# Designs tried in a protein design run: peptides against a protein of PDB entry 3B8E. Part 59

Target 1, 230 residues: chain A of PDB entry 3B8E
Amino acid sequence: PFLIFIIANIPLPLGTVTILCIDLGTDMVPAISLAYEQAESDIMKRQPRNPKTDKLVNEQLISMAYGQIGMIQALGGFFTYFVILAENGFLPIHLLGLRVNWDDRWINDVEDSYGQQWTYEQRKIVEFTCHTPFFVTIVVVQWADLVICKTRRNSVFQQGMKNKILIFGLFEETALAAFLSYCPGMGVALRMYPLKPTWWFCAFPYSLLIFVYDEVRKLIIRRRPGGWVE

## One batch from the design tools (peptide; made by RFdiffusion4, then SolubleMPNN)

Design b1_p13_7_s2 (from b1_p13_7, 11 letters changed)
Fold by OpenDDE base, seed 3:
Structure b1_p13_7_s2 (fold): chain B 230 residues (1-230), chain A 13 residues (1-13)
Amino acid sequence: as target 1 above (230 residues)
Amino acid sequence: PLLRLRLKAVIDL
């Protein structure tokens, strides 16, 4: 988000504090929970890793996790951001280059896509209104990301949801997201204004997309072992 | 986990 904020000169889509809440709050317990995941049913049919040549985390896993899934997650967050700003009169094209005037407290007549003038205070309210939904969007897509990370080859339906620590992690990250979004004073403390419940659903298509994408990938791997997708 | 966190942070950053 911050890279696109700099490159595109758009209003800040996600606050620094919200980023810290993702990195240190919502992601830690889920990440730890993966250490307690049951081995895949076929793991003992694989040759032992060669410690000298094989990395625990291969380039392909990194490329998939960060390249493909990470892009879908970012797209989900930005989609929510653009929808909120569009509903408030700022179309995506109009946001390009707007940051300079947006962040200037002395400019109180910034026009939206419809010619309405926005004061600095009004603009900051809209900006901070984007932070919470963006954060929640990331949490919702993280549900899918965590679930797909349970297995490398087997379907989640084959593996099942037996890891109680992972289930707890999903609950914890969701509860934390709700706490940060709705607790009184969080708007002042974290610049995270309260979220309308409808905004939780904005990420669902992206979460589903991540899940379906990975299940299809795993299906291809199972049907064609040794393919370029493995 | 930490690498996932870092690259997610980079995408989030």
Scores: peptide ipSAE 0.009, ipTM 0.378, DockQ to the pose 0.471; fails the geometry check
Fold by OpenDDE base, seed 4:
Structure b1_p13_7_s2 (fold): chain B 230 residues (1-230), chain A 13 residues (1-13)
Amino acid sequence: as target 1 above (230 residues)
Amino acid sequence: PLLRLRLKAVIDL
């Protein structure tokens, strides 16, 4: 998010406080819950990791986590961001390079894609209105990310949802996201304005995409052991 | 006008 904010000079998609709420709030319990996941049914049929040759974190894992899944998550967030701004009169093309004028307090006549002028205060209301749905979008795609992280090779349908701590983590992160989105005063305290419940569904296609992508990947690994996808 | 009304409706809620 922040890299695209700098490169494309778009209005800030996700606030720093909101990022901290993701990194330290919604992701913490889910991440810890993975330590309690049951071993995959075939784990004892695999050769032990060679500590000299097999890194715990390798280029393939980094590429999968940050390069593939992380990019889909980011695309989901940006999709929500662009939809909200478009519904508020700012088409994606018009946002390119707009940051400088957007963040200038002295410019009170920034035009949207339809020629409507926006005051600094109005622009910041729209920006902060984007932060909450972007945050919620990240939480929704994190549901899929957490679920796919349960296994390396087996399908989630083979592994099942037996980890009670993981289930608790999913409820906790969702409850925290709802609290941060709808609790009175969060707009003042965190610059997170409340969102319509319909915005929770905006990320669902991306969450489904992450899930399907990983299940297909795991299916390929199971059918073709030793492939470049491992 | 409709957009400002929608924003105001979100803030007033």
Scores: peptide ipSAE 0.018, ipTM 0.581, DockQ to the pose 0.022; fails the geometry check
Fold by OpenDDE base, seed 1:
Structure b1_p13_7_s2 (fold): chain B 230 residues (1-230), chain A 13 residues (1-13)
Amino acid sequence: as target 1 above (230 residues)
Amino acid sequence: PLLRLRLKAVIDL
């Protein structure tokens, strides 16, 4: 998110506060819940990891986590961001290079794509109105990410949803996201302005994409052991 | 309230 903010000079898509709410708020309980996941049914049929040659975090895992899933998550967040700004008159092309004027409090006549002038206060309201849906989008795609992390190789349909702590984590992160989004004063305290309930659904295609992508990946691994996808 | 305080403390750091 921050890289695109710097490279494209767009208005800030995700605030530091919202990032901290993700990293320290919504992701903590879900991540801990994975420690309570039941072993895969075939785990005892696998050879033990060689600690001298086999890394816990390998290039394939990094590529999947950051290069694939992380990119889909980022795309989901940016999609939500661009849709909200477009609904407020700022088309994606118009946002390129706009940051300098956007962040200048002395410029109160920044034009949108339709020639409407926006004061600094109005621009900051719409910016902070983007931060909350971006945050919620990340939480919704994290549902899929957490669910796919239940297994390394087996389908989630084979593993099932028996981990009650993981289920609790999904509800907790969602409840926390709702609390941060809708609790009075969050706009002032955290720069997290309330979002329309419909914005929660903007992330669903990306969450589904993550889930389907990983299930297909796992299916390929099961059908072709030792392939480049593993 | 406690969450706000914790979040504010993290933000102020």
Scores: peptide ipSAE 0.018, ipTM 0.528, DockQ to the pose 0.047
Fold by OpenDDE base, seed 5:
Structure b1_p13_7_s2 (fold): chain B 230 residues (1-230), chain A 13 residues (1-13)
Amino acid sequence: as target 1 above (230 residues)
Amino acid sequence: PLLRLRLKAVIDL
């Protein structure tokens, strides 16, 4: 978000505080829960890694993790951001270059795509109203990311959902996201204004896409061992 | 975890 914020000069899509709430708040218990995951059923049929030639973190893992899944997560967040701003009168094309005037506290007549004027206070309310749904969108796509991390090669349907600590982590991160979004005073303390319940569903297509994409990837790996996808 | 942190950092960035 910060790179697009700088390059496109759009209003800030996700605040630094919301970022910290994701990194240090919602993802800690889910991350720890993976240490309790059962080994895959075929692990003893795989060749051991050669420590001299095979890196633990290889380019394929980085590409899958940051280049593919990460980009889908970012797209989900930005989709929610653009939908909220469009519903408030700011079409995506109008946001390009708007940051300079948007962040100026002395300009109280910034026009939207329909010619409506917005005060500085009104603009900051809608901006912070975007931060919370972006945060929630990341939590929803993280459900899929956590589930796909249960296995490297086997389907999640083969592995099952037997890890009770992982299930607890999914509920904990969701409950924490709801607390941060709706607790009184969070608008002042964290600049997180409450969101309409409908905004929780904006990320669901992207969460499903992550899950389907990874299951298809794993299916290809199982059918063609040693391919470029592995 | 590090992947999510870096994704969040890239999303944050």
Scores: peptide ipSAE 0.009, ipTM 0.465, DockQ to the pose 0.544; fails the geometry check

Design b1_p13_7_s3 (from b1_p13_7, 8 letters changed)
Fold by OpenDDE base, seed 4:
Structure b1_p13_7_s3 (fold): chain B 230 residues (1-230), chain A 13 residues (1-13)
Amino acid sequence: as target 1 above (230 residues)
Amino acid sequence: DMLRLSLLAVITL
């Protein structure tokens, strides 16, 4: 989000407070829950990692995390961001280069794509109205990401949902996201304005895409052991 | 680890 904010000069898609709510709030319990996941049924058929040659963080993990899943998550967040701004009169093409004027408190006549003028206060309300749905979008795609992280090779359907701590984590992060989004005073305290419940569904296609993508990847690995996908 | 890295990627993008 922040790289695109700089490169495209668009209004800030995700605020620092919402980032902290992800990193320190919604993601902690889910991430810890993975330590309690049951071993995959085929784990004893795999050779032990060679601690001298095999890195814990390898190029494949970086490619999967940053290059694949992280990109799909970012696309989901940006989709929600662009939809909200479009509903408020700002089409995606009009957002390019708008940051400078958007963030200037002395400019109170920034035009949208329809020629409507927006005050600084109105623009900041819309910006902070985007931060909460972007945050919620990240939580919804994290459901899929957490579920796919249960296994390296086996399908989630083979592994099942037996990790009660992971299930608790999914409910906890969702409840926390709802609390942060709808609790009175969060607009003042965190600059997280309430979102329409319909915005929770904007991420669902991307969450499904992450899940399907990883299940297909795992299926390929199972059918072609030692392939370039592993 | 992959989840953490994925989230870091989302935050940085």
Scores: peptide ipSAE 0.017, ipTM 0.540, DockQ to the pose 0.840; fails the geometry check
Fold by OpenDDE base, seed 3:
Structure b1_p13_7_s3 (fold): chain B 230 residues (1-230), chain A 13 residues (1-13)
Amino acid sequence: as target 1 above (230 residues)
Amino acid sequence: DMLRLSLLAVITL
């Protein structure tokens, strides 16, 4: 979010407070829950990691996390952001370079894609209206990310959903996201304005895409051990 | 680890 905000000079997609709510709120219990996952059925066929040569965070993990899954998650967030701004008169192409004028308090005549003028206050309301749906979009794509993280090689259908702590984590992060989105005063305290319930569904295609992508990847690994996908 | 890294990526982008 922040890199694209700087590079494309678009209005801020996700607020700093909403980022902290992700990092400290929705992510902690899900991440801890993975420590309680059952071992994969083939784990005893693998040699122990060599602590001197094998990194815990390897290039493969970075490629999967940042280069693949993280990119799909970011695309989901930005999709929601662009849809909300388009519904408020700002088409994606018009947002490019708009940040400078958008953030200027003295410019009260910023035009949208339809020639409507927006005051600074109106623009900031729209910006903060984007933060909550972007945050919720991240939570929805995290459901898929958490589920795919249960296994390295086995399908989720082979492993099953037996980890009760992981299931609790999915409910906790969703309940926290709902609380932060709809609790009275969150707009003032966190700049998280309430979202229409329909915005929860904007991320579902991306969540499904993450799940399908990883299941296909795991299927390829199972069928072709030692391939470039591994 | 992958979850944490994925989330960090989403937040940073």
Scores: peptide ipSAE 0.017, ipTM 0.513, DockQ to the pose 0.834; fails the geometry check
Fold by OpenDDE base, seed 2:
Structure b1_p13_7_s3 (fold): chain B 230 residues (1-230), chain A 13 residues (1-13)
Amino acid sequence: as target 1 above (230 residues)
Amino acid sequence: DMLRLSLLAVITL
């Protein structure tokens, strides 16, 4: 999000406060819950990793996390962002380079894609209106990400949902996301304006995509052990 | 670790 904000000079898609709410709020309990996940059924059939050669974070893990899942999550967030801005008159092409004028408090005549002029205050309301749905989109795609992280090789259907702490984490992150989105005063305190409940569904295709993608990946690993997909 | 890295990727992008 922040790199695209700089490179494309678009209005800020996700605020620093909303990022902190993800990192310190919604993700902590889910991440800790993975420590309580049951071992995969084949783990005792694998050789122990060599601590000298086998990195905990290898190129495959970086490729999976940053190059695949993280990109799908970012696409989900940006999809929600662009839809909200388009509904408010700002088409995606018009956002390119707009940041400089958007953030200038002295420019009160920034035109949208339809020639409507927007004051600085109106633009900032629209910007902050994007932050909460982007945040919620990330939480919704994280449901899938957390569930796929339960296993490296086994299907989630083989592993099952036996980790009660992980289930609790999914409810906790969702409840926290709802609290941050709808609690009175969050617009003032966190610049998180309430979103229509329909915006929660914008992320569902991306969550499903993450889940299906990882299950297919795991299926390939099970059928062809020792492939580049491991 | 993958979740954490994925989240960091989302934040950095």
Scores: peptide ipSAE 0.017, ipTM 0.528, DockQ to the pose 0.838; fails the geometry check
Fold by OpenDDE base, seed 1:
Structure b1_p13_7_s3 (fold): chain B 230 residues (1-230), chain A 13 residues (1-13)
Amino acid sequence: as target 1 above (230 residues)
Amino acid sequence: DMLRLSLLAVITL
């Protein structure tokens, strides 16, 4: 989000407070829950990692996390952001370079794609109205990411959903996201304005895409061990 | 670790 904000000079897609709510709020319990996951059925057939040669974080893991899943998650967030701004009169092409005028409190006549003028306060309301759905989008794609992280090689359907702490984590992050989105005063305290319940569904295609993508990846790994997909 | 890295990637983008 922040790189595109700088490069494209678009209005801020995701605020610093919402980022902190992701990193310290919604992710903590889910991440801890993975420590309680049952071992995969084939784990004892794998050789131990060599701590001298095998990095814990390798190029394949970086490629998977940043290059694949992280990109799909970011695309989901940006999709939600662009749709909300388009519903408020700001088409994606009009957002390019708009940041300078958008963030200027002295400019109260910023035009949207339809020639409607927006005051600084109105623009900031729309911006902060984007932050909450972007945050919720990240939480929804994190459901898929957490579920795919249950296993390295086996399908989630083979592993099952027996980890009660992981299930609790999914409910906790969702409940926290709902609390931060809808609790009175969050607009003032966190600049998180309430979103329409329909915006939760905007992320579902991307969450499903992450899940299907990883299941296909794992299927390929099971069929072709030692491939470039590992 | 993948979840954290994916999230860091999302936040950095």
Scores: peptide ipSAE 0.017, ipTM 0.531, DockQ to the pose 0.861; fails the geometry check

Design b1_p13_7_s4 (from b1_p13_7, 11 letters changed)
Fold by OpenDDE base, seed 2:
Structure b1_p13_7_s4 (fold): chain B 230 residues (1-230), chain A 13 residues (1-13)
Amino acid sequence: as target 1 above (230 residues)
Amino acid sequence: PLLKLTLKAVIDL
């Protein structure tokens, strides 16, 4: 988000405070819950890793996490962002380079894609209106990401949802996301304006995509052990 | 790890 904000000079899609709420708020309990996940059924059939050669975080894991799942999550967030801005008259192409004028408090006649002029205050309202749905989109895609992180090779259907701490984490992050989105004063304190409940569903296709993608990946690993996909 | 990595990647993007 922040790189695209700089490179494309678009209005800020996700606020720094909102990012902190993800990193320190919604992700803490879910991430800890993975430490309590049951071992995969085949783990004892694998040779122990060589501590000298086998990194805990290998290039394949980084590539999968950052290069694949991370991109899908970012696409989900940006999809929500672009939809909200388009509903408010700002088409995606029009947002390119707009940041400089968007953030200038002295320019009160920034035109949208339809020639409607927007004051600085109006622009900031719509910007902050994007932050909460982007945040919620991230939480919703994190449900899938957390679930796929339960296993490296086995299907989630083989592993099951036996980790009660992980289940609790999913409820906790969702409850926290709802609290941050709808609690009175969050618009002032966090610049997170309340979102319509319908915006929660915008991320569901992306969560499903993440889940299906990882299950297919795991299926390939199970059928072809020792492939580059491991 | 993947969640943190993905989030970090999403945040960094």
Scores: peptide ipSAE 0.014, ipTM 0.461, DockQ to the pose 0.839; fails the geometry check
Fold by OpenDDE base, seed 1:
Structure b1_p13_7_s4 (fold): chain B 230 residues (1-230), chain A 13 residues (1-13)
Amino acid sequence: as target 1 above (230 residues)
Amino acid sequence: PLLKLTLKAVIDL
């Protein structure tokens, strides 16, 4: 989000507070829950990692995390952002370079794609109205990411959903996201304005895509051990 | 760990 904000000079897609709410709020319990996951059925058939040669975080894991899943999550967030701004009159092409005028409190006549003028306060309301759905989008794609992290090789359907702490984590992050989105005063305190319940569904295609992508990846790994897909 | 890495990557984008 922040790189595109700088490069494209678009209005800020995701605020610093919402980022902190992701990193310290919604992700903590889910990440801890993975420590309680049951071992994969084939784990004892694998050789132990060599601590001298085999990194815990290897290039393949970085590529999967940052290069694949992370990009899909970012695309999901940006999709939600662009749709909300388009619904408010700001088409994606019009947002390019708009940041300078958008963030200027002295400019109260910033035009949208339809020639409507927006005051600074109105623009900031729309910006902060984007932050909450972007945050919620990340939480929804995190459901898929948490579920796919249950296993390295086996399908989630083979592993099952027996980890009660992981299930609790999914409910906790969702409840926290709902609390931060809808609690009175969050617009003032966190710059997180309420979103329409329909915006929760905007991320579902991306969450499903992440899940399907990883299940296909794991299927390929099971069929072709030692491939570049590991 | 992957979730944190992915989220960090998404946030860093």
Scores: peptide ipSAE 0.013, ipTM 0.452, DockQ to the pose 0.848; fails the geometry check
Fold by OpenDDE base, seed 4:
Structure b1_p13_7_s4 (fold): chain B 230 residues (1-230), chain A 13 residues (1-13)
Amino acid sequence: as target 1 above (230 residues)
Amino acid sequence: PLLKLTLKAVIDL
């Protein structure tokens, strides 16, 4: 998010506080829960990792995590961001380069795509109104991301949802996201304004995309062992 | 998991 904020000079899509809430709040319990995942049914059929040649973190893992899943998550967040700003009169093309004027507290006549003028206070309200749905979008795509991380090769349908700690983590992160989004005073404390419940569904296509993408990837790995996808 | 957290922290940056 912050890289696109710098490169495109758009209004801040995700605040530092919301990032901290993701990294230190919603993601910790789910991440810890993966340590309790059951071994894949085929794990004993795999050759042991060679500790001298095989890195724990390899280029394939980096490519999968940053280059694929992380990009889909970012696209999901930005989609939600652009939809909210468009509903408030700011079309995506109009946001390019707008940051400088957007963040200037002395400019109270920033025009939207329809010629409506926005005060600094109004702009900050809509910006902080974007932060909460972006955060919630990340939580929703994390459901898929956590579930796909249960296995390296087997389908989630083969592995099943037997890890009770992971299931608890999914409920915990969702409950925490709801708490941070709707608890009175969060707008003042965290600059996270309440969102309409409908915004929770904005990320669902991306969550489904992550899930389908990884299941297809795993299917390819199972059908073509030793392929470039493994 | 920790790499995913750090990855997410970096992607969220």
Scores: peptide ipSAE 0.015, ipTM 0.488, DockQ to the pose 0.431; fails the geometry check
Fold by OpenDDE base, seed 3:
Structure b1_p13_7_s4 (fold): chain B 230 residues (1-230), chain A 13 residues (1-13)
Amino acid sequence: as target 1 above (230 residues)
Amino acid sequence: PLLKLTLKAVIDL
């Protein structure tokens, strides 16, 4: 979020406090839950990792997490952001370079894509209105990310959803997201304004895409061992 | 897990 905010000079997509709520709130229990996942059925056919040569975090894991899944997650968040701003009169093309005027308190006549003028206060309301749906979008795509992280090679359908701690983590992160989104005072405390329930569904296509993408990847790995996809 | 978290945190930054 912040990198695109700087590079594209767009209004801030996600607040710093909201980012901390993701990093320290919604992600911790799900991540811990993966330590309790059952071993894959084929794990005993693999040689032990060599602690001297094999990194716990290899380039493949970084490429999958940052380069593929993380990009899809970011796209999901930005999609929600652009939809909200477009519904408020700001088309995506108009947001490019707008940050300078958007963040200026002395400019009270910033035009939207339809020629409507927006005061500084009105602009900040719509900006903070984007933060909560962006956050919720991240949580929804995290459901898929957590589920795909259960296995490296086996399908989730082969592994099953037997990890009760992981299931608890999915409920916990969702409940926390709902609390942060709808609890009175969160708009003042966290700049997280309440979202319409419909915004929860904006991320569902991306969550499904993450899941399908990883299942297809795992299927390819199972059918072609030693391929470039491993 | 922690690196995926850090990865996510960096993407979420």
Scores: peptide ipSAE 0.014, ipTM 0.479, DockQ to the pose 0.442; fails the geometry check

